Peptides against a protein of PDB entry 9GMZ. Designs and how they scored, part 61

Target 1, 343 residues: chain A of PDB entry 9GMZ
Amino acid sequence: TGFPLELLTRPATERLAYFENYTVAHPRLKEVYEILMRTIAEPAGASFIFVYGASGVGKTTLRLRVEQKLTELALPKLESDRARVPVVGIEAIAPESRYFNWKEYYTRALITLEEPLIDHKFDYGVRGISRDNFGKINVESKVVAPALRRALENALIHRHPDVFFVDEAQHFGKVASGYKLQDQLDCLKSLANMTGILHCLLGTYELLTFRNLSGQLSRRSVDIHFRRYCADSPEDVQAFKSVLLTFQQHLPLAETPNLVDHWEYFYERTLGCIGTLKDWLKRVLSDALDREATTITLKDLQKRALSVAQCQKMFKEIQEGERQLSETEADVQNLRSALGLGA

## One batch from the design tools (peptide; made by RFdiffusion4, then SolubleMPNN)

Design b1_p11_8_s4 (from b1_p11_8, 7 letters changed)
Fold by OpenDDE base, seed 2:
Structure b1_p11_8_s4 (fold): chain B 343 residues (1-343), chain A 11 residues (1-11)
Amino acid sequence: as target 1 above (343 residues)
Amino acid sequence: STVIEVDLEVP
C-alpha cells in the first residue's frame, strides 16, 4: 500500500509532513527495536544500555519509536499514578568548550521530565527551580550543577521512567583526556545507581571508547549494535532494495519514481544507512514539491546527494567502528575459547 | 506517527 492518494491534492507542506512523519520499519530497525524493548522490560540488573552504530543508521528514529511505544503501554498505569513519566529522552549537546556542560545537561533533563501536562507538581527542594503558571520548569542561572543533579535525581525517583534515553551520547566522550571521560562515566553510573533508573545511551561508534573505559560499567550494561546494510551480503542488499521500494511507494508524488533501479547509487551515497537515505529523500522531495514536479529524477537525487568526499569520510569512520567491534568480538571469542567455553 | 512495514517483495 502506497501513500494516501488524497495527498496529491493537499498543500506541499502536508505532503512533506506525511513523508517526514512516517517510519519505514526495515529489518535492522525491527531487530534492534525488539531487542531494546525486551531489554527495557527485563533489564536483568543492567543499569545501562548502549546502542551504537553509524551516523545516520536511524538511532534517533529507534529512540522515538521506543518512546512512543513505552508511552502507549504506560497509559493504563498513568491513570493510577499521576506522578509517573513512562520514558524520558534527551539529546546530549556537543560541548562548545573542552568540557561537557553538566549544568546544561541536568537543566535539559529536568525540563524534559517535567512537561506542563503533569498535574502532580514535585518540590525539588532546590532554590531557583520553579514552575511557571503553565507548569513549565524554570531554572535560574544561579543554580549550580550539584543542585541540578540532586533535583534530577529526585525527579527521576519520583517520576520513575522505565528508561532514560540519551541520544548523541558520544558527546560525553569529547573530553581532552581519558581521565575526564572516566569521570563522566562515573557520574552517569552514579546517577543511574542513585535513581534506580535504566539509562540508554545512543550514539556513534565513538561510544565504544566510552563503553570500554569502565570494566565495571560493562558488567551492568547491555550492548546493542545497530548495523548498517552491507553490500557484500545478498540479504542486506535485498533488504536495502526493499527499503527503496517502500520509500518510492510512499513519496507523495503523482508519478512513482523508480528508486530501486538506482539502488547502487543510493547505497554509494548512504553506505547502507537508512536514516541518511530518508534525510536525502526528504531534501529531494522538498525540492520536487517546490517545483510542483510530478516525480523525482536522477538529477534531482544528484543535486542533494552527499559528496563522494563526505561518503569516503563517513565510510572510514564506519570501517573503524566495525573493526573495533570485530576485534572485541574476536577477543570475546578468544576469551571464551581460553576459558574452555565452546564457540 | 505511522509505521510502515518494508515490502520484502522486491521485483
Scores: peptide ipSAE 0.114, ipTM 0.803, DockQ to the pose 0.411
Fold by OpenDDE base, seed 1:
Structure b1_p11_8_s4 (fold): chain B 343 residues (1-343), chain A 11 residues (1-11)
Amino acid sequence: as target 1 above (343 residues)
Amino acid sequence: STVIEVDLEVP
């Protein structure tokens, strides 16, 4: 089934919003979604989940779908426990300096936890944290990072989310030294331990460097690799073509464009990353709607494609990440062999 | 938000 044909008579804004607001449940997204949902439900003593993969693979889409599902599952309990927040998600900000801004992190986390579904006034026990008449948290500039941390710990304990999401979590690793990186890890570990809240860190393959620095985190973490589609796999190519077919059926245009016939070009410019593909098609659709075009052409696609140089850069970053994971798998096999365990 | 299933059987 394609898009609702009634959209063809609707404003460009509604047509674009339709395309923005649907999610193609592609095989890799489903797989990672199921693993993540299961891990959140049964963390088995884990304090951390690491979800890593290429930029534009769809990690934010995954997070949003999990947040939605956890919210839906919590609704019956939220009727009885009005203090509970089912899930909290923030995006880590890239540090402006060689230091991570913990004050900003704690402030954003507190603001997100206290968003408007919560009628209950919570006293954070910290002067300079208040709630406005709209339920938004206000943090005065005088509040120091240790006080904000205590406020966040108390809020997380009181609201008891099933998981705390941190998107773009590779930004924790952007610090001046390995020692400082360890301190950041210990800080996050302490927050998870003090609150009893499972943390899910989503990020690029740079997150692996962060994960590997703490042997203590490794013992209390679950890893989830969100893979791209690979052109050397016939199954992955077929899945990628099926995604293109689904997208072409759901572009609210008078004439269905043939995206599938151009699958190699789409692959070349997305590297098998469906988030990159969706963002590309969104830009092209927006342009087509602005022109009141009946369809999209290859020329329209080319106008909004990532450059070859951008793709080459992204591909090098992907290859390095995939290499590091392959080396880790080999190290596990070598360790097993050295222990006298079968391969 | 709508979830759309991928038809994997399409050639």
Scores: peptide ipSAE 0.146, ipTM 0.813, DockQ to the pose 0.398
Fold by OpenDDE base, seed 3:
Structure b1_p11_8_s4 (fold): chain B 343 residues (1-343), chain A 11 residues (1-11)
Amino acid sequence: as target 1 above (343 residues)
Amino acid sequence: STVIEVDLEVP
């Protein structure tokens, strides 16, 4: 199976949009998707889900697919309950200042929660929050963060999503010198507890710092590790090659490039992260389409590859995250042994 | 958006 051949006669923008809009359902993505969907359906008293993994592993793709599926599953219920929003997903912004901007976070969450053309006007009980003539939420500058929080709490209770997603959630960890990361977690815990809404935080291995800060989180959170493909695993190498084959078949070019023969180079420059691979191929495809090229070459790939220095930095961050998880597994084994549970 | 299955039988 390949791309629709009719795309070869279409504008470059349509050809690029095809490549952007499809998702390769690789084994690790499917596994994490199934775990996440099951956990959302049956949270078993959890208030948080942590999805962590390397930058570019595909966490945003996972989120978007879960959001789509939850929306599809909710459609029959939304016909009767027009106030309900099935899912909310936002991306946390890196603070420009040394502290996380809660006012901006609450504002973006409110805007996203109310983006569906929900005919039912909800009174947020906060002066300075209004809807424009297009139904878009407007927040006046005079509205303070505590008032925006109350508005978000009320909106989350009223709309009752199955989950609230926060992508790039490691940005909550960017606190100023002297601020405690614990205070950010306590704020999120309070929001989840006050609303009764399950929160899913997706981010890099920096999210492990959040897990380690609170023994109370361990009782109220589910952890999902979104692993990269590892070159030391024959199964992972085979899966990675299969992903490359799928991508080469779905690049809307006149001549199918042989990506699989270059799998080691792709692995070297992506570290087994499929999101990084997709973004790389997207850049290369865009360049090829701009030149009206019939295919992509190794030279085209090299032009848009991450530098060795970037890959070395990313690999150190991955190794540190994987090490912390391995140490945790060893601690579990030590605890089991100490309890007289067989290894 | 379209979901494309990966063929794992690739040599």
Scores: peptide ipSAE 0.104, ipTM 0.803, DockQ to the pose 0.399; fails the geometry check
Fold by OpenDDE base, seed 4:
Structure b1_p11_8_s4 (fold): chain B 343 residues (1-343), chain A 11 residues (1-11)
Amino acid sequence: as target 1 above (343 residues)
Amino acid sequence: STVIEVDLEVP
């Protein structure tokens, strides 16, 4: 089944919104989704979940789908417990300075956790945090980071989400020294321990540096690898072609483009990352709709493709991450052999 | 938001 044909008579904005708002449930996304949902339901004493994978693999899509599902599952309980928030998700921002801005992080977390839909007012126990007439959180400039931390700890305890998501969590690691990275990890660990709230950090393979630096986090963490599709795997190539087929059926254009015939070019410019593919197709669809075009061409695709230089850079970052994981798997086998458990 | 299942049977 393709897109609703009625969309062809609708404004360009509605046609684009259709394509933006649907999610292709590709095999790797479904697999990671099921693992993540199970881990959130039964964390088995874990305080952290690490979801790592290539940039543009679809981690934000995964997060948003899990947030939606957790909200839907919580609705019957929220009628009786009006103070509860089922899930909270933020995106970590790259620091403008050499140091991670904890004040901004805590402020954004508080604002996200305390959405206007919560009828129950909470006292943060911190002066200079208030709600406006619309229920929006206002944080005065005089409020310092340690006070915002206490406010967030209290809010997380009171709202008791099933999980706290931090997307783009590799931005915690942008501190120039391993010592400062450890301090940040200890800060996050302390927040999880003080609140009893499960934290899920989603990010690039740079998150592996976090896992390796804290042997104490490793004991209380679950790792989930969100893999890209690999061209050296026939099964992965078939899955990638199936994704292209699904996208071509769901582009709200008068003439269905043949994306599958160009699968190698799509693979070259996405590296098997479905998020990168979706974002590329969104740009191309937007351009086509602006021109009132009946279809998209290879020239339209080329106009919005990532450059070869961008793809080469992204591929080097992926290869380094995949190498580090392969070394970790080898280290596990070596450890098992050294323990006499057999390979 | 709509979830679209992938058809793994590519012709």
Scores: peptide ipSAE 0.119, ipTM 0.804, DockQ to the pose 0.389

## One batch from the design tools (peptide; made by RFdiffusion4, then SolubleMPNN)

Design b1_p12_1_s1 (from b1_p12_1, 6 letters changed)
Fold by OpenDDE base, seed 1:
Structure b1_p12_1_s1 (fold): chain B 343 residues (1-343), chain A 12 residues (1-12)
Amino acid sequence: as target 1 above (343 residues)
Amino acid sequence: SPFLAIEERLAQ
């Protein structure tokens, strides 16, 4: 099934919005989605879930899909428990300074957790936190980070989400010293322990450094590797071609472009990352709609492609991450072999 | 919902 043909008569903004909101169910996304949903449902004493993978692999799409599903599953219970929020998700901001801004993090978390439409208002016990006339949380500048933390802890306990998502979580690791990174991990661990709320950190392979620093977090964490598609795997190539075919069918253009015939070029410029592919096609679609074009050409694709230099840089970062994971897997296997545990 | 279409495809 392709896009609704009625979109061809709709404004460019609506056509673009359709494609932006469209998600391809590809094998890696499905796999990670199922693992993540299962882990959230049955955390088995885990306090953390780490979802790591290449930039542009589709982690944000995964998060949004899980958030939607958790919300849908919670709807029947939310009628009786009006204080509950089924899921909360924030994006970690890259620190401008050498230090992660916890005050900003807590503020954003509180604002996100406290939806304006929640009827059950509670007092956070912190002066300078209020709701405006629209029910939106307002945090006065005078409120200090420890007070915001207490407010967030109370809010998380009261709202009791099934999971707290932090996207771009590698930004927690951008602290200049190993000690400060450990302090940040301890802070996150303390927040999870104090609230009893499962935390899911999504990010790049830099999260592996974060995981390795805390032996205590590793014992209470579940790891999920969101892999890209690899050109050396026939199955991965077929999956990637299938994604191209699906996107081809869901571009709201009068003439269906042939993306599949150019799969190698798409692979070269996306490194097998479906998020990168979607973003590329979105840019190209936007250009085509602005020109009232009937289709997308190879020339249109080339204009919005990542440069070879960008791809080479991204590929090096991916290879380093994949190598670290492969080494870790080999180390586990070596450890098992050394322990006399059969492979 | 674009999401229902995916769930249906994910369920297939």
Scores: peptide ipSAE 0.000, ipTM 0.381, DockQ to the pose 0.021; fails the geometry check
Fold by OpenDDE base, seed 3:
Order: sequence, then C-alpha cells, then structure tokens
Structure b1_p12_1_s1 (fold): chain B 343 residues (1-343), chain A 12 residues (1-12)
Amino acid sequence: as target 1 above (343 residues)
Amino acid sequence: SPFLAIEERLAQ
C-alpha cells in the first residue's frame, strides 16, 4: 500500500503536505510509544518523564502521536467534562539571551493550554490576561513572570491534562554562566508539584545533564531512551531498510524511487535517525515537486544530504550520549554484583 | 493503525 494515486493530479502543496503528515511506524517508535503511554497511565508517583535520544531520532513525532492518542482516549470524558484538556504540548525555545525566558515559556504554555474552541472559559485572576475575539489568550506586556506562573498553575489544575509535554527540553540547560541548571529543574519540579500534573521532557542527550544534577529528580522521574538504529545490528538494519521501503511507497511521485538499494548512503547521512531521514526526503520531495519531476534520483538526494562534516559532528554527540548511558548501565551492574544480586 | 503494519512485519 502506497500513497493515494489521486495525489498525482493534486497541487504540489497537497502532495508535500501528505508526506509531511505521513508517519512511518518503526520498531523503536512503537517501543517508546508503548512505554510512554503506560507511564502516563500509571506514573507510580513520578512527576517527570525524560525522553532522550539523538537529534532527529523522532521525539516530536512520538509526542504528536501520544497527544493524538490521549485526545482520542479522552473524548468520551470530554463530553461530560468540558473544562478538561487531555494533553498539552509545547516546544521549549532556545533563549537568545543567556537566560531562559520564563515569561515567554509561561505565556506559550498558557496559550497552548487554553484552546480557543474550549467551551468552558474562566478568569485567570490576573490583570492583563484576556481573550481576543477568537478566544485566543492575550497577555499584556505588563504581566510579570510570577503572575503568569500562577495563571498557568491555575489553568493546569483546572484543565487537568494527563501530561504536560515539553519538546526540545535541552534548551532549559542553556543557562548563563553563573546560573545553575538546578534552579531551572527546581522551577519545573515546583510547577509539577503545585499542579499535580505529570511533566514529560523530550530532548537530546543533553537532558542527561539534568538527570545527573538531581538525585531527587531520579527518584521522581522515569527515563526513556529513544535509541537510533545501529548498523552493527542486523535487526536494526532490517528495520531501517523497511522504513526506506515505506517512505519510497509514500512519496507522491509518478515513479517510485528505489531508496532501499541506497540504504547504506541513507544510513551514513542520517546515523539511523528516522526524523533526519524524513526531513531529508521532505526537502528532496519539495525540490522534485518544484521541478514537476516524475521521480527522485541519487543526484537529487545528494543535493539535499547533510554534509559529512555535519554527520561527523552529530555522530560525536550521539556517541557521547550513548557512552554515558552505557557507563550508567555498567555502574548498575557493578552495584548489583557488589550487593550480591546476580547480574 | 501505523503500529499494525509494524506488528505484521515483526510477525514475519
């Protein structure tokens, strides 16, 4: 089964949108999805979930699929509880300044949580927070960060989402010299504790720095490693080839390109990260559609590939993250052995 | 379900 053939007669924008919205289900995504859904359903006193993995592994796709599923599962309850929001998801912004902008974070979170179409409206008790004619939250410049925090806390309590997602959460770690990452974590911990809402932070291996800083967070967090596919694993190679096969079938082009025969090149330039692969194919598809091409060629792929230098940099970052996790696993085994617990 | 396609492939 491939893309709907009728797309070949549709505008380039619709053809591109089809591919953008298409998600390949792959084993690592399924595994992490199942763990994450189970953890959200039964957090067992956890206040945080950390989902970490390589840049471009597919964390945003995971988030969006979980958000969709949680919304679907909540629909029967939302008919009776019109104040509830089943899930809220935001992306953390890289600060332009050396300081994380909490005012902007709270504003974006509040805007995202307060769906304009939600039936139940309430006052936040904060002067300078209003709704526009479309029901969208407007925050006046005079509103200070502590007031926005209180408004968000009240909104989270009232809307009671099953989880609060923060994508690109490694950006909390980009603090000025002299600011402690611990302070950012303490702020997030306080928000989770005050609201009783489970927080899920998705990010790169830079999130491991947060885990190492707070022995208290480790007791109240669940860690989920979203692994890339590894070329040294026959199973992972087969899964990666299967993803390529699926993508080639879902590129809305008149002639199906042969991506699978070039799997090594795709692996070299994506490091086994499916999000990176999708983004690459999206760029190539966009170029092909602009040229009204019937297919994509290896030359088209090469034109939009990440450079070897970019891949080498990304691979070093991945290796460092994987090394840190491997050392932690070894430390656990050593601790078990030292305790007289069998390996 | 996108996951059904995975299950069919993993069962092969």
Scores: peptide ipSAE 0.006, ipTM 0.395, DockQ to the pose 0.026
Fold by OpenDDE base, seed 5:
Structure b1_p12_1_s1 (fold): chain B 343 residues (1-343), chain A 12 residues (1-12)
Amino acid sequence: as target 1 above (343 residues)
Amino acid sequence: SPFLAIEERLAQ
């Protein structure tokens, strides 16, 4: 089934919002979703989940769908426990400086966790944290990072989410030295241990650096690789074409564009990353709606495509991440063989 | 909603 035909008579903003909110349930997204949901339900003593993959593979989409599902599943329990928040999700921000800003992180986490609509307001026990007349959290500039951490620990314990999501978590790794990176990992580990809340870090292949630096985190973490579609796999190519067909049917235009016939061009400029594909199509749709166009042409696609140079840079980053994972898998196989356990 | 369509497809 395609988009609702009534959208063709609706404002451009509503047509664009429909496409923005539409999600293709493609095989890799479904697989990772099922693994992640199972792991959240039965963490088996894990304190961390790492979800890593290429930029634009769809990690944010995965997070949002899991957050929504966890919220829906929690609704019956929330009627009896009004203090509970089922899930909390934040995006880590790239530091303007060479160092991750923990004060900003804790502030954003608190603001997200303590939304105005939450019942059973409590005192954080920290001077300079208050609620305004609308119930919005206000953090005074004088509040220091250790105090914000204590406030967040108390809030997480009190609200008891099933999981705490941090998107773009590779930004924790933006430190000047390996020693400082270890300190960041120890800080995150301590927060998870003190609160008893499962943390899920989503990010690029740069998250693999966290796996390599902390043998202790590896024992209490679950790893989920969100793979892109690969052109060397006939199954992956077919899945990618099916995604294009689905997007083609869900672009709210009078004439359905033929995207599938251009699948190689779409693959070349997205590297098999569905998030990159969706963002590209969103930009092209916005342009078409602004011109009151009946369809999308190849020229419209070309105008908003990533440059070859951008794709080459992204591809190098992907290849390095995939190589590191392949080497790790080979090392495990070699270790098993050396131990006489077989492959 | 686009969401119900996703849940139905993810549940299949």
Scores: peptide ipSAE 0.005, ipTM 0.411, DockQ to the pose 0.021; fails the geometry check
Fold by OpenDDE base, seed 2:
Structure b1_p12_1_s1 (fold): chain B 343 residues (1-343), chain A 12 residues (1-12)
Amino acid sequence: as target 1 above (343 residues)
Amino acid sequence: SPFLAIEERLAQ
């Protein structure tokens, strides 16, 4: 089934919002979703989950769907435990400076964790953290990072989420030295250990640098590779075409555009990344709606496509990430073979 | 689940 036909009579804003909120379940998203949900349910002593993949592969979509599902599953328990938050998700900010701003991170985490509508508001025991009349957390500028950390630890313990998500987690890696990155990982590890809360870091292949720095994290981490679709795999090509067909059916336009016939062009300009594809189609849909167009043309697509130069840059980053993973997999295989463990 | 609505579609 396509989009609700009644949308054709609705404002452009509503039509666009429909598409924005629409998520195609595609094989890689489903696979990673199931692995992630299972790992959250049964972490087996893991303190971290790493979800890595190309920029625009759909990691944020994955996070949001998991957050939604965890919230849904927690609803019956939340009736009895009004202090609980089922899941917390934040996006790591790229530091404006050469150093990660922990104060900002802790502040954002606290604000996100403290839903204004949640019952059982507790005292953080930290001067300069207050709640307004609506229950929203306010953090005074005088509050230092160590105090914010303690407040976050207390909040995480009290609210006891099933998982703490950090999106764009590769921004933790943007430090002047590998040593500082290790310190950051140790800081996160300590936070996870002190709170007993499972942390899930989602990011680009730059997140693989975290694997190389801490052999201790490897023992307490689960790794999930969110792969793109590859044109050299007939199955992946078919999955990608199926995604195009689904998007084609869910573009709220009077005439269904033929996206599938242009699958190679879509692949060329998305590198098999469904998030990149969705964002592209969203831009094109917005333009079409603004013009009150009945359909999307190839010219409309071309106008909003990533440049060849952008795609080449992105592809190099993907290839490097995939290479690093293949080497890691080979190293694991070699290690297993050396240990007399079968392949 | 948004995924359930899609599983029903992928199973068709």
Scores: peptide ipSAE 0.005, ipTM 0.384, DockQ to the pose 0.023

